Peptides against a protein of PDB entry 3WG5. Designs and how they scored, part 3

Target 1, 218 residues: chain A of PDB entry 3WG5
Amino acid sequence: LAKNIVYVAQIKGQITSYTYDQFDRYITIAEQDNAEAIIIELDTPGGRADAMMNIVQRIQQSKIPVIIYVYPPGASAASAGTYIALGSHLIAMAPGTSIGACRPILGYSQNGSIIEAPPKITNYFIAYIKSLAQESGRNATIAEEFITKDLSLTPEEALKYGVIEVVARDINELLKKSNGMKTKIPVNGRYVTLNFTNVEVRYLAPSFKDKLISYITD
Target 2, 218 residues: chain A of PDB entry 3WG5 as posed
Amino acid sequence: LAKNIVYVAQIKGQITSYTYDQFDRYITIAEQDNAEAIIIELDTPGGRADAMMNIVQRIQQSKIPVIIYVYPPGASAASAGTYIALGSHLIAMAPGTSIGACRPILGYSQNGSIIEAPPAITNYFIAYIKSLAQESGRNATIAEEFITKDLSLTPEEALKYGVIEVVARDINELLKKSNGMKTKIPVNGRYVTLNFTNVEVRYLAPSFKDKLISYITD

## One batch from the design tools (peptide; made by RFdiffusion4, then SolubleMPNN)

Design b1_p28_2_s4
Fold by OpenDDE base, seed 1:
Structure b1_p28_2_s4 (fold): chain B 218 residues (1-218), chain C 218 residues (1-218), chain A 28 residues (1-28)
Amino acid sequence: as target 1 above (218 residues)
Amino acid sequence: as target 1 above (218 residues)
Amino acid sequence: SALEEEDKKFKEELEKFLEELKKEEEEK
């Protein structure tokens, strides 16, 4: 039986291989303790596509539900963050947050102008993001438009369009609203009904390495 | 007139956005001092494709020749490192080093097996690596085989096949052998004849940030 | 082990450096 424990961890900043290590560590701790779920408070402008894909894969391989929570107000799940959210078991957003803006860029020119990705790469990510949306029963048309139109949504819009499952102000409201929901993707091959009745909330702190990486990335 | 200064800097580890910052910082210092060239002692197993492309672009935008030197013995310019080398003004390798192994992987499965990149991504990188080889007058067939066959070459093989320009044991031999060579790509729109007659060698140390990043990546 | 001692020393130096950086940010 899953313990009546829900873990909460924060991941903030650019998505890199180190962000993958954070996701892996946090999920592993929650798996080892047989938690009901882990909530990742996510705030990211985007990052590396390979790290993003590895994070999505790690979430999909999780033995427990992984809930992406775009938090606090002012936070975003931008670019790579949108893929991570769409690859997760449940997406929540706080009021005043955003999701989307997934147009792939190769970088910035010396004058700060965006270097667009070649059509072949863009088409790959369109197919990928649509697959994540379809697999999770989320809006694949909007998922495509996150790339093709560089679309960004409010929590209310994202909920309305069926991109996310919950709008919540804090962890307590998130647990209350998501209680009894089924995961949007399977956990160990099964869709799990979330049970947040009488749960203990445990916060995971960043490791020293995580703090150091965050300090270097900020 | 370029000062009779050649800078030498080391870049070791995975190619990331931080590696880009190192390349940018090192090249900028050498540009500001109007150096004859900068030599980057490169040792990398690979890394992020976006960071790699940005590094290639930064090298191609350099106001001075950037020489990639795979050093010391045992070092490699693997995967992303091969692209960086092929995008540079001159490639050198020390005896006992390697170059190649560019098959794109999306990551590793939970059992440690390689997850192959989709054909569309593989084809993109084939086109890209071939363009770098063609633009630099290097062997585009071998460049393609770095991906399609996951080919890895010794310095002697790489020189023989026209992938690299110099095999050298140390910086002094590198300067001696590369003296009078033309850059394989233009510097500020012109092919530069390297002049390493009576040059002062200056070593650039990693910043504290660079040391910190290296410590975290090792 | 020699590696554990080196890691410990580096961690201590790093913590000291982070404290110094934090002080510099608070003084601005």
Scores: peptide ipSAE 0.015, ipTM 0.356, DockQ to the pose 0.206
Fold by OpenDDE base, seed 5:
Structure b1_p28_2_s4 (fold): chain B 218 residues (1-218), chain C 218 residues (1-218), chain A 28 residues (1-28)
Amino acid sequence: as target 1 above (218 residues)
Amino acid sequence: as target 1 above (218 residues)
Amino acid sequence: SALEEEDKKFKEELEKFLEELKKEEEEK
């Protein structure tokens, strides 16, 4: 039986294998407690594609709803962060945040120029991001444009275009607005209606390892 | 004018963005001193593809020869480590080391099963690894088989098949055997003949940041 | 083991260092 508990955790910085470990730890804690959901406050410029795909997989294997909340104002779910959001059960954004900018790059040259990904790689990620959007009932055309046009959206635009589900200023407004919403992807094979009536909010702190990683990655 | 100095540095663990920073720092120091070469003692199970490609690019942009030395005995240049080696000016291996095992994976599932890369991704990396081999005059067929067969080779096999240039027990033997060899890729647009006659060997220590990263990644 | 103890000491020193860094960032 789902407890009337919602976990909140923060994930910030580059998406790496350590970010996967953070997601895994946070989701596992929430699963063990049979939480109603976990909200991940996400602020990332992007990162590693392999880690991103693993994170998406971990979210989709979650026994509880995973909500990606692009927070606080000024934060972004850029690049890999967009995929993670699109792979989640619900996406929320705070005012003054952004999502998108998913053009695959191989890196930057010494002169600061972008090393473009080969078309084959770009096409793979287009197919993948569209899959995430379609599976979650989100705008697959815009998902493609996150890559092809390097599109970045405001919360209002992302909501308008059907990329995200909620614009909320804080956790309380997020809980209020998302209460009664259905997850955009299944939880244990079923779409879940979120129940945030009289929820206890529990904040998960980063482990020492998580803090150390964040310090090194920043 | 190249100084009669050879730098030696160790890079161990997963290939990440921090590994790129280590490569960049070490190569930059050696470039600044106009070293004859830098030897990177490499021991890695692999890691991130983007970081790997950036490292390869950084090596190929080096103003001095970069030698990848799979060392000590028991070490490997596995997966991403193979690409890094194939992208370098010279590859050496110590007895009891290995190279290869480049099958692209997206990760491991919760049950420990490998998540296979889509064929499109596999084909991209096949093309890329073959490019590295061809550009360095190394065995492109074996390079492909590192992926398609997940092939791992001993130093003796790798030398025999023309994947690497040197088998050496230690730095002194490496310097002796590689003395007078030409780089397998250009340095500043030219193939360089290595001169390790009366070289001063200088060891680069990891920075505090490098040590911290290694501690967190291990 | 001596290695485990060294790792533990390193973790403790690192924790202390990170806490100090965090305090310095909060004081800015």
Scores: peptide ipSAE 0.016, ipTM 0.389, DockQ to the pose 0.182
Fold by OpenDDE base, seed 4:
Structure b1_p28_2_s4 (fold): chain B 218 residues (1-218), chain C 218 residues (1-218), chain A 28 residues (1-28)
Amino acid sequence: as target 1 above (218 residues)
Amino acid sequence: as target 1 above (218 residues)
Amino acid sequence: SALEEEDKKFKEELEKFLEELKKEEEEK
């Protein structure tokens, strides 16, 4: 039986292999306690594609619902963050946040110009991001445009286009609005109806390692 | 005029965006001092493809020769390390080191199994690694096999097949053997003949940030 | 092992450094 516990953790900065470790740690804690869900407050400009894919996989293998919450106002789920969100059980955004801008970048030239990914890589990520959207019943056309047009959306636009599920100002509003919603992907093979009635909110602090990682990646 | 200075720096562990910062810092110091070359003692199991590509680009844009030295004995230039080596002005290996194993890995499944890259990605990296080999006049067929066969080579094999330029036990032997060699790629548009006659060897210590990064990535 | 001790010392120094950084961020 799910305990009336919802965990909240923050992941900020670049998506790296260490960000995977953070996700894994946070989700594992929430799984061990049979939490109703974990909310990850996400603020990222992007990061590694490999780490992103592993994070998505870890979320999809979660024994509990993982809610990605683009928070606080001013935050973004940019690039890798969009994939992570699209791979999750529920996406929420705070007002004044953004999602998208997923054009694959091979890097920056010495002059600061973007080195574009070759069409083969771009097409791979298009297929991948569309698959995540389709699997979650989200807008696969917009997901493609996150790459092809480097599109960024407001929370209101993302909600309107069926990319995300909730716009909420804070955790309390998020819990209130998402109560009774079904997960967009299965939890252990079943779509779960979220029950946030009389839940205890527990904040997970970053480990020392997590703090170290964030300091280095910022 | 090149000062009779050769810088030596160590890069160990996973290739990340921070590894790019290390390369950039080390090469920049050597450029500022008009060093004859910088030797990077490399020991890596691999890492991020994006960081790897940026590192290769940074090396190729260097104002001075960058020598990748797979060191010490027991070290490897695995995966991303192979690309970095192939993108450099000269490759050296110590006895008992290895190079190769470049099969693209999308990640590990929860059961620890390798998730293979789709053919499109594999083919991209084949084209990329072959281009690096061709540009440097190194064995492009073996470069491809680093991916297709996940091939790893000894220093002796790598030398024999024309993948690397020098086998050396230490920095002194490396300098002695590479003296008078031409860079395998241009420095500022020109192939440079290395002059290690009466050079001062200066070791660059990792910055605090570099130490922090290595600690986290190990 | 000597490596474990070095790692422990490094971790302690790093923790101290992070605490100092946190104080500097809190003072801003």
Scores: peptide ipSAE 0.014, ipTM 0.328, DockQ to the pose 0.182
Fold by OpenDDE base, seed 3:
Structure b1_p28_2_s4 (fold): chain B 218 residues (1-218), chain C 218 residues (1-218), chain A 28 residues (1-28)
Amino acid sequence: as target 1 above (218 residues)
Amino acid sequence: as target 1 above (218 residues)
Amino acid sequence: SALEEEDKKFKEELEKFLEELKKEEEEK
């Protein structure tokens, strides 16, 4: 019986236009091979709002389930990473990771101080993050507080508050715990039950371009 | 008599976080050498709003005049490039270039359609671009129309409407025409009269990192 | 210049990285 394929890829660093290309490429490969799912091991301090919104949209348009896995221990889905996670079909976190810290900033001043976004921008992102939480059946109040209080949560807190679905130490535990779960948002208009029985795990390596950009931007 | 130094550097492509690093590096080199000015040959279709705002701020904090030169013929200071130009000490354009097209977008949908920014975001950028125009004594009405009408102007129109200061075919003509002009915004709190008599022109090459990122992102 | 030296070093590091990547792709 042909083993179901689960792809695993890593996205690390700032959310940029190139990060969108990585998401698009990885999801497209998994779509072409009719994978059961793709797991994106995410570690990001944040990044650009436009790229983030495009990534969220690309995930929502995926023909297969996209699982955001905040991994390894020490990683974060901070700022833009939180939105991406909330826009995905399933969120998992490893112990010792974090999610949140979504206060929108315009950048850093020369003295290293944060330039805050104007209230109009903040309110836009509040509405946006709440919509992502509501659409996925995740905690919209906490999603708002990721912005208004710049809240950061542990995996255990995030699970407890209904922000995420799985706490897992590794890919094998993630597959085991998420087996039989329904996606939090639809895939092609339908909520999919994940089937990780008899799966083959395939790792996608970053392209040469991906590695090069990571080397330059990190 | 020690020749005054004018630096010339090129910035081409999308406005990104790396573009900020390029601006910062080039301006810093020119500041360290007490250059009379730096000319940035700009060709951009646009890019990210956060990076754009940081670049504008970096230009405004420059210890020396920063001239944005839309060059060569066929180049544009589109979207984010327009804001950067309006935030600079002097704008020049070569014949056959363009400026404007500032309608804020969130990105492109999968079908290639533009995702428009919500009215709140558009209004923020209207206020911002108008402030840049007003602070520099440039046409704030046209600056608003760069957004509201997605207006694009020729160099001749931009000069006529008081958006830019110089139309020049090359660096030599730019230096000749801008000699004796006052900066449109202060340098260290003072409007500076440009002195391009007896200048040495020094070209700054992109770093290897700059070349690599350009190669990867283009 | 310090910038030229930094660029040279980065180029050498990148070339080495590219060679390593090429080897990894050939071994798969």
Scores: peptide ipSAE 0.017, ipTM 0.340, DockQ to the pose 0.817; fails the geometry check

Design b1_p28_6_s1
Fold by OpenDDE base, seed 3:
Structure b1_p28_6_s1 (fold): chain B 218 residues (1-218), chain C 218 residues (1-218), chain A 28 residues (1-28)
Amino acid sequence: as target 1 above (218 residues)
Amino acid sequence: as target 1 above (218 residues)
Amino acid sequence: EEKEKKEFEELLKKIKKEVEEEEKKAKE
């Protein structure tokens, strides 16, 4: 019996191997407790492609719905964060947040200039991001433009173009608006209808390790 | 006037964005003090490709020679560590260390199986690692096999095949054996002859941030 | 550097304590 529990956890900063561990830990806790869903409040400028792909896979393998919520206002799901969002069961954004900016870069030169990824890598990520969009029934054309044009969208634009499912100011509004929605990708092979009626919201605090890494990476 | 100073710093663990910051900080300190060289005692199982490429670039832009020393015995310059080594001015290995194992992976599946990188990515890294080997006058065939065969070498094999320049048990033996060697890549456009005659060895300790990240990532 | 070191040492102490408490809870 699914408990009327929704977990909420925060992931902030660069997408790293440790960020994968955070996702894995948080999702595992929610899985163990048979939560209705977990909401990940995400704020990231981007990060590493390998970690990002692993996180996407971990979300796809989740035994419960994983909602990526770009929160709070001023936050972004940029670069790697966009892929993670597109790989999730539901995307929500708070007003004043952003999504996109996925031009793959190798890094920054000493002069602060962006070192562009080779076309082969860019094309790989185009195929990958389009796959995520298509599998989730989200806008694959815009997903491609997140790379090719380094496009960034507001929540309102992202909703309008069918990139995201919900614009919500807070967790309560998110739960209210997403109640009765189907996940955009399957959970254990099935599209789940979210039931946020009479749910208990449980916040997962960062582990000490998580806090430490956040402190170090911020 | 180059000071008769050689810096030594340790980098251990996964190659991450923070590892880049460590390399940058350590090299910058050595540059500021006009050191004869910096030795990075490297022990890594691998890490992220973007961070690796940035580290290689930072080494290539160094105003002083950067020596990658796979140390202590039991350490490795695996995966990303191999690229970093091949991108450096000099590679040294302690007995009982290893180098190689560069098969690019996207990550691990839930069953612990390796998710292989697409051929396009593999081919990119083949071209990249061969470029590093060629530019440094190191064995480009073996460099390719680090990927295609996931080859790992002992110090003795790596020296024999022309992948590395020095096998040394400790810093003193490293300094002795590398004295009078030319850097395998230029420093400020010139191949530098290392002068480790009457040098002062200065150890750089990890910053508190470095220690914290190591603690968290280990 | 000394201030940062002290802050980090305090943080490490906190982390160690929290890890020990979490390990204790997982065994109960």
Scores: peptide ipSAE 0.017, ipTM 0.329, DockQ to the pose 0.264; fails the geometry check
Fold by OpenDDE base, seed 4:
Structure b1_p28_6_s1 (fold): chain B 218 residues (1-218), chain C 218 residues (1-218), chain A 28 residues (1-28)
Amino acid sequence: as target 1 above (218 residues)
Amino acid sequence: as target 1 above (218 residues)
Amino acid sequence: EEKEKKEFEELLKKIKKEVEEEEKKAKE
């Protein structure tokens, strides 16, 4: 039985192996405490593919619901952040945030021109992002277009198109709006109905290591 | 004997374990070809402390001079990028770039306030950044102030204060200006005088993996 | 977990190889 506890943790910056460690630590703490859920306040411009995939896998292996909350206003779930969101049990966005911009680039030329990914790479990521969308019952067409059109969406658009589940200004509104929602992917093989009635919100601070590393990554 | 070859490679985005792999690969290629030097065009907002330290160590273990070039205009060697630069054999900056902003932050509070690093952490990084500056004969006071004041410098200021060695608009100007300079740290235990007379410039492209990962990190 | 990671790494290697082959062709 889940305790009436919801954890909130912040993941900011680029998605790296350290970001994986952060996700793993935060989710593990919340699992151990048998929390109703953990909300990850996500603000990322993107990150490493390997780290991103590992994070998605870690989220999907979670014993509790993991809610990705693109927060605060001005934050983004760009590139790798979109995949992470699509791999999560619930996506929320604050007004003034964005999601998408997943076009794989191989880098920038010296003149600042984007070196595009080969079609084979693009197709791989299309297949992957579509799988995440499909598995979560989210808009796979839009997921593809995050790559093919480098599409970025507002929270309102993302909600409208069935990419995300909640638009919320803060944690309290998120909890209120998501209360009674089913997770978009299973928790231990079962779709969970979120219960955010009379929950205690506990904020997880980054570990000293997390803080140290985040500082250097920020 | 070094060949009249200078490699140029780009490292852009956050400093991560993947960035370490990029540095390692690029330097290794240039070492194998017995290049006169490798220029790393660096543009980073910061990154992971562990990755940063590993990169510094890898640079210092290089069999050839590693030149960090903050490039193109608009680029930065922020946070971790500053440490990497200070750990290198020569630092160059293009006009319109920046270096510094090394204040360790533990993250951001929900209200957007910076959570400062504990004094013990700050002092550790101060000691580390000062060691890099001192070992390279660069301005250790400014290196400290990159942390204590979160100081950012222009190329002109950084040159003036003895943080960097060259201000150059492009690779050709960099090669011209750095020709005949001694490395600021040893190469295999010896300070090397750079010879960029009649050099062939070879650009190293990111590997497919590098490109794939960079795309997701960008 | 290790299997999926390995499969992903293998896929990345495959993609890498394919990109490298395409890059070689583009230089030819």
Scores: peptide ipSAE 0.015, ipTM 0.298, DockQ to the pose 0.110; fails the geometry check
Fold by OpenDDE base, seed 1:
Structure b1_p28_6_s1 (fold): chain B 218 residues (1-218), chain C 218 residues (1-218), chain A 28 residues (1-28)
Amino acid sequence: as target 1 above (218 residues)
Amino acid sequence: as target 1 above (218 residues)
Amino acid sequence: EEKEKKEFEELLKKIKKEVEEEEKKAKE
């Protein structure tokens, strides 16, 4: 039986291989303690596609529900963050956050102009993001438009369109609103009904390495 | 007129956005000093595709010749490192190094098994690596086989097949052997004949940030 | 700049020591 424990961890900044290590570490701790779920407070402008795909895979392989929470107000799940959210068991957003803006870019030119990805790459990511949406029973049309139109949504819009499951101001409201919801993807092959009755909230701190990486990337 | 200065800098480890910053910084210093060339001593197992593409672009935009030198013995220009080399003005390898092994992977599973890239992604990288080889007058068939066969070559094989231009034991032999060679791609729209007669060699040290990143990635 | 560099080198030394201690604890 899952313990009445919910873990909360923060992941902020660019999505890289180090961000994968953070996700892996946090989820592993929560799995080992047989937590009811882990909530990842996510704030990212985007990052690396390979790291993003590995993070999605790690979430999908989780032995416990992984909830992506775009938090605090002013945070975003932009670009790679949107894929991570769509690959997760539940998505929540705080008021004043955003999701989307997934148009793939190869980088920036010396003058700061965007270098667009070739159509073949764009089409790959369209297929991928649509698959994540479809597998999670979320709006695949909007998922495609995150790329094709570089669409960005408010929490209220994202909820309305069926991209996310919860709008919540804080962890307590998130737990209250998500209690009794089914995960949008399976946990160990089964859709899990979240039980947040009488849960203990435990915060996971970044490791020293995580702090160092954050300091270097900021 | 270029000063009789050749810069040498080391780039070691995974190819990331931080590796791009290192390339950019090193090339910029050499450009500002109007160096005859910069030699990048490269040792990499690979890394991120986007960072790799940005590095290739930065090399191609260089105002001075950028020589990739796979060094020391035991080093490799594997995966992303091969693309970087093929995108450069000249490739050299030390005896006992390797180049190739470019089969794209999405990552590793929890059990350490390779997750293969979808055919669409593989085909994109095949087209890209072939373009780099063709533009530089290098062996495009072997470039393709670096992906399709995950081919890895010795310096002697790579030279024989027209993948690289020089096999050299050290910087002095590299300068001697590459003297009078034309760059394999243009510098500011012109193929440059390298002049390493009476050059001063200047070593660029990694920044504190570079050292920190290397320490975290090792 | 020299002061920041020195503080950062000290931080790196501290970090290195902490990482080495954590690696030692994980092997124990």
Scores: peptide ipSAE 0.018, ipTM 0.310, DockQ to the pose 0.178; fails the geometry check
Fold by OpenDDE base, seed 2:
Structure b1_p28_6_s1 (fold): chain B 218 residues (1-218), chain C 218 residues (1-218), chain A 28 residues (1-28)
Amino acid sequence: as target 1 above (218 residues)
Amino acid sequence: as target 1 above (218 residues)
Amino acid sequence: EEKEKKEFEELLKKIKKEVEEEEKKAKE
């Protein structure tokens, strides 16, 4: 029986293999405790495509709903963060956050200029991001434009265009608004109706490893 | 005037953004001291493509020759390591090492199976690795086969096929054999003839950050 | 997990100390 427990964890910074480890750990804890859901407070400028794909896969294989919450105000789900959100069971954003800007880059030149990805790579990511949007019943046209136009959206725009499901100021408002919503992707092959009535919120702290990595990468 | 100094540094483990930082630091130290060359003892199973491309670019922009030495016996320049080697001014291998196995992967599935890269991505990396081989006057056909056949070579095979320039048991033999060789790519727009006569060898220790990262990634 | 955490905290302390000592030496 889903315990009336919702986990909340924070993931901040660049998407890397270490970010995958954080997602995996947090989701695993919530799965083991049979939580109703886990909310991941996400703030990222982007990161590595391989790590991003692994994170998306880990979310999609979750035994519980994974809610990506772009939080706090000032946060973003940029680039890799957008893919992660689109791969999740529910997307929420706080006012003053952003989502999008997914144009793939190969890196930065020594002069700080962006090395553009060749069209073949861009087209691959277009297909991938559209797949994530389509699978989750979200706006695939806007998902494509996150790449082709390097589009960034406000929470209000993202909600209006059917990219996200909730605009919420905090966890309590998120729980209230998402209560009774169906997951946008299946959990164990089934779309789950979220039940946040009388839930206990448990915050997952970063592991020591997570803290160390954050300290080294900042 | 090039001081009769050769730097030696070790890079071991997965190719990541931190590996780029190591390369950048080591090459910068050697550049600042006007070293004759830097030898990077490389042992890697592979890593991230973005980091790899940045490392290749950093090597190509070096003000001094960068020699990649697959060392010690048992080491490999696998996947990303092969690209790094092919992007360098000179490649050496110790007996009992390997180079190659460059088939791009998107990642591992939860069952541990390799998720193959789509043909478009594979073709991009084929073009890239062939470019590195051609620019360095190395065997571009074998470079392609590192991907298409996931080919791995011994030092003797790699030398025979014109992939690498030196087989050496240690730094002293490497210096002896590479003395008088021209760099396979230009340094500041010119092919440099290596002069290792009466050189002082300086070993660069990993920074504290490098040690910490190694400890976290191992 | 607690043992690994302690060992890692000790390592972090050691690392922090070494970095501080290196930064002091670089300023001298």
Scores: peptide ipSAE 0.016, ipTM 0.316, DockQ to the pose 0.221; fails the geometry check

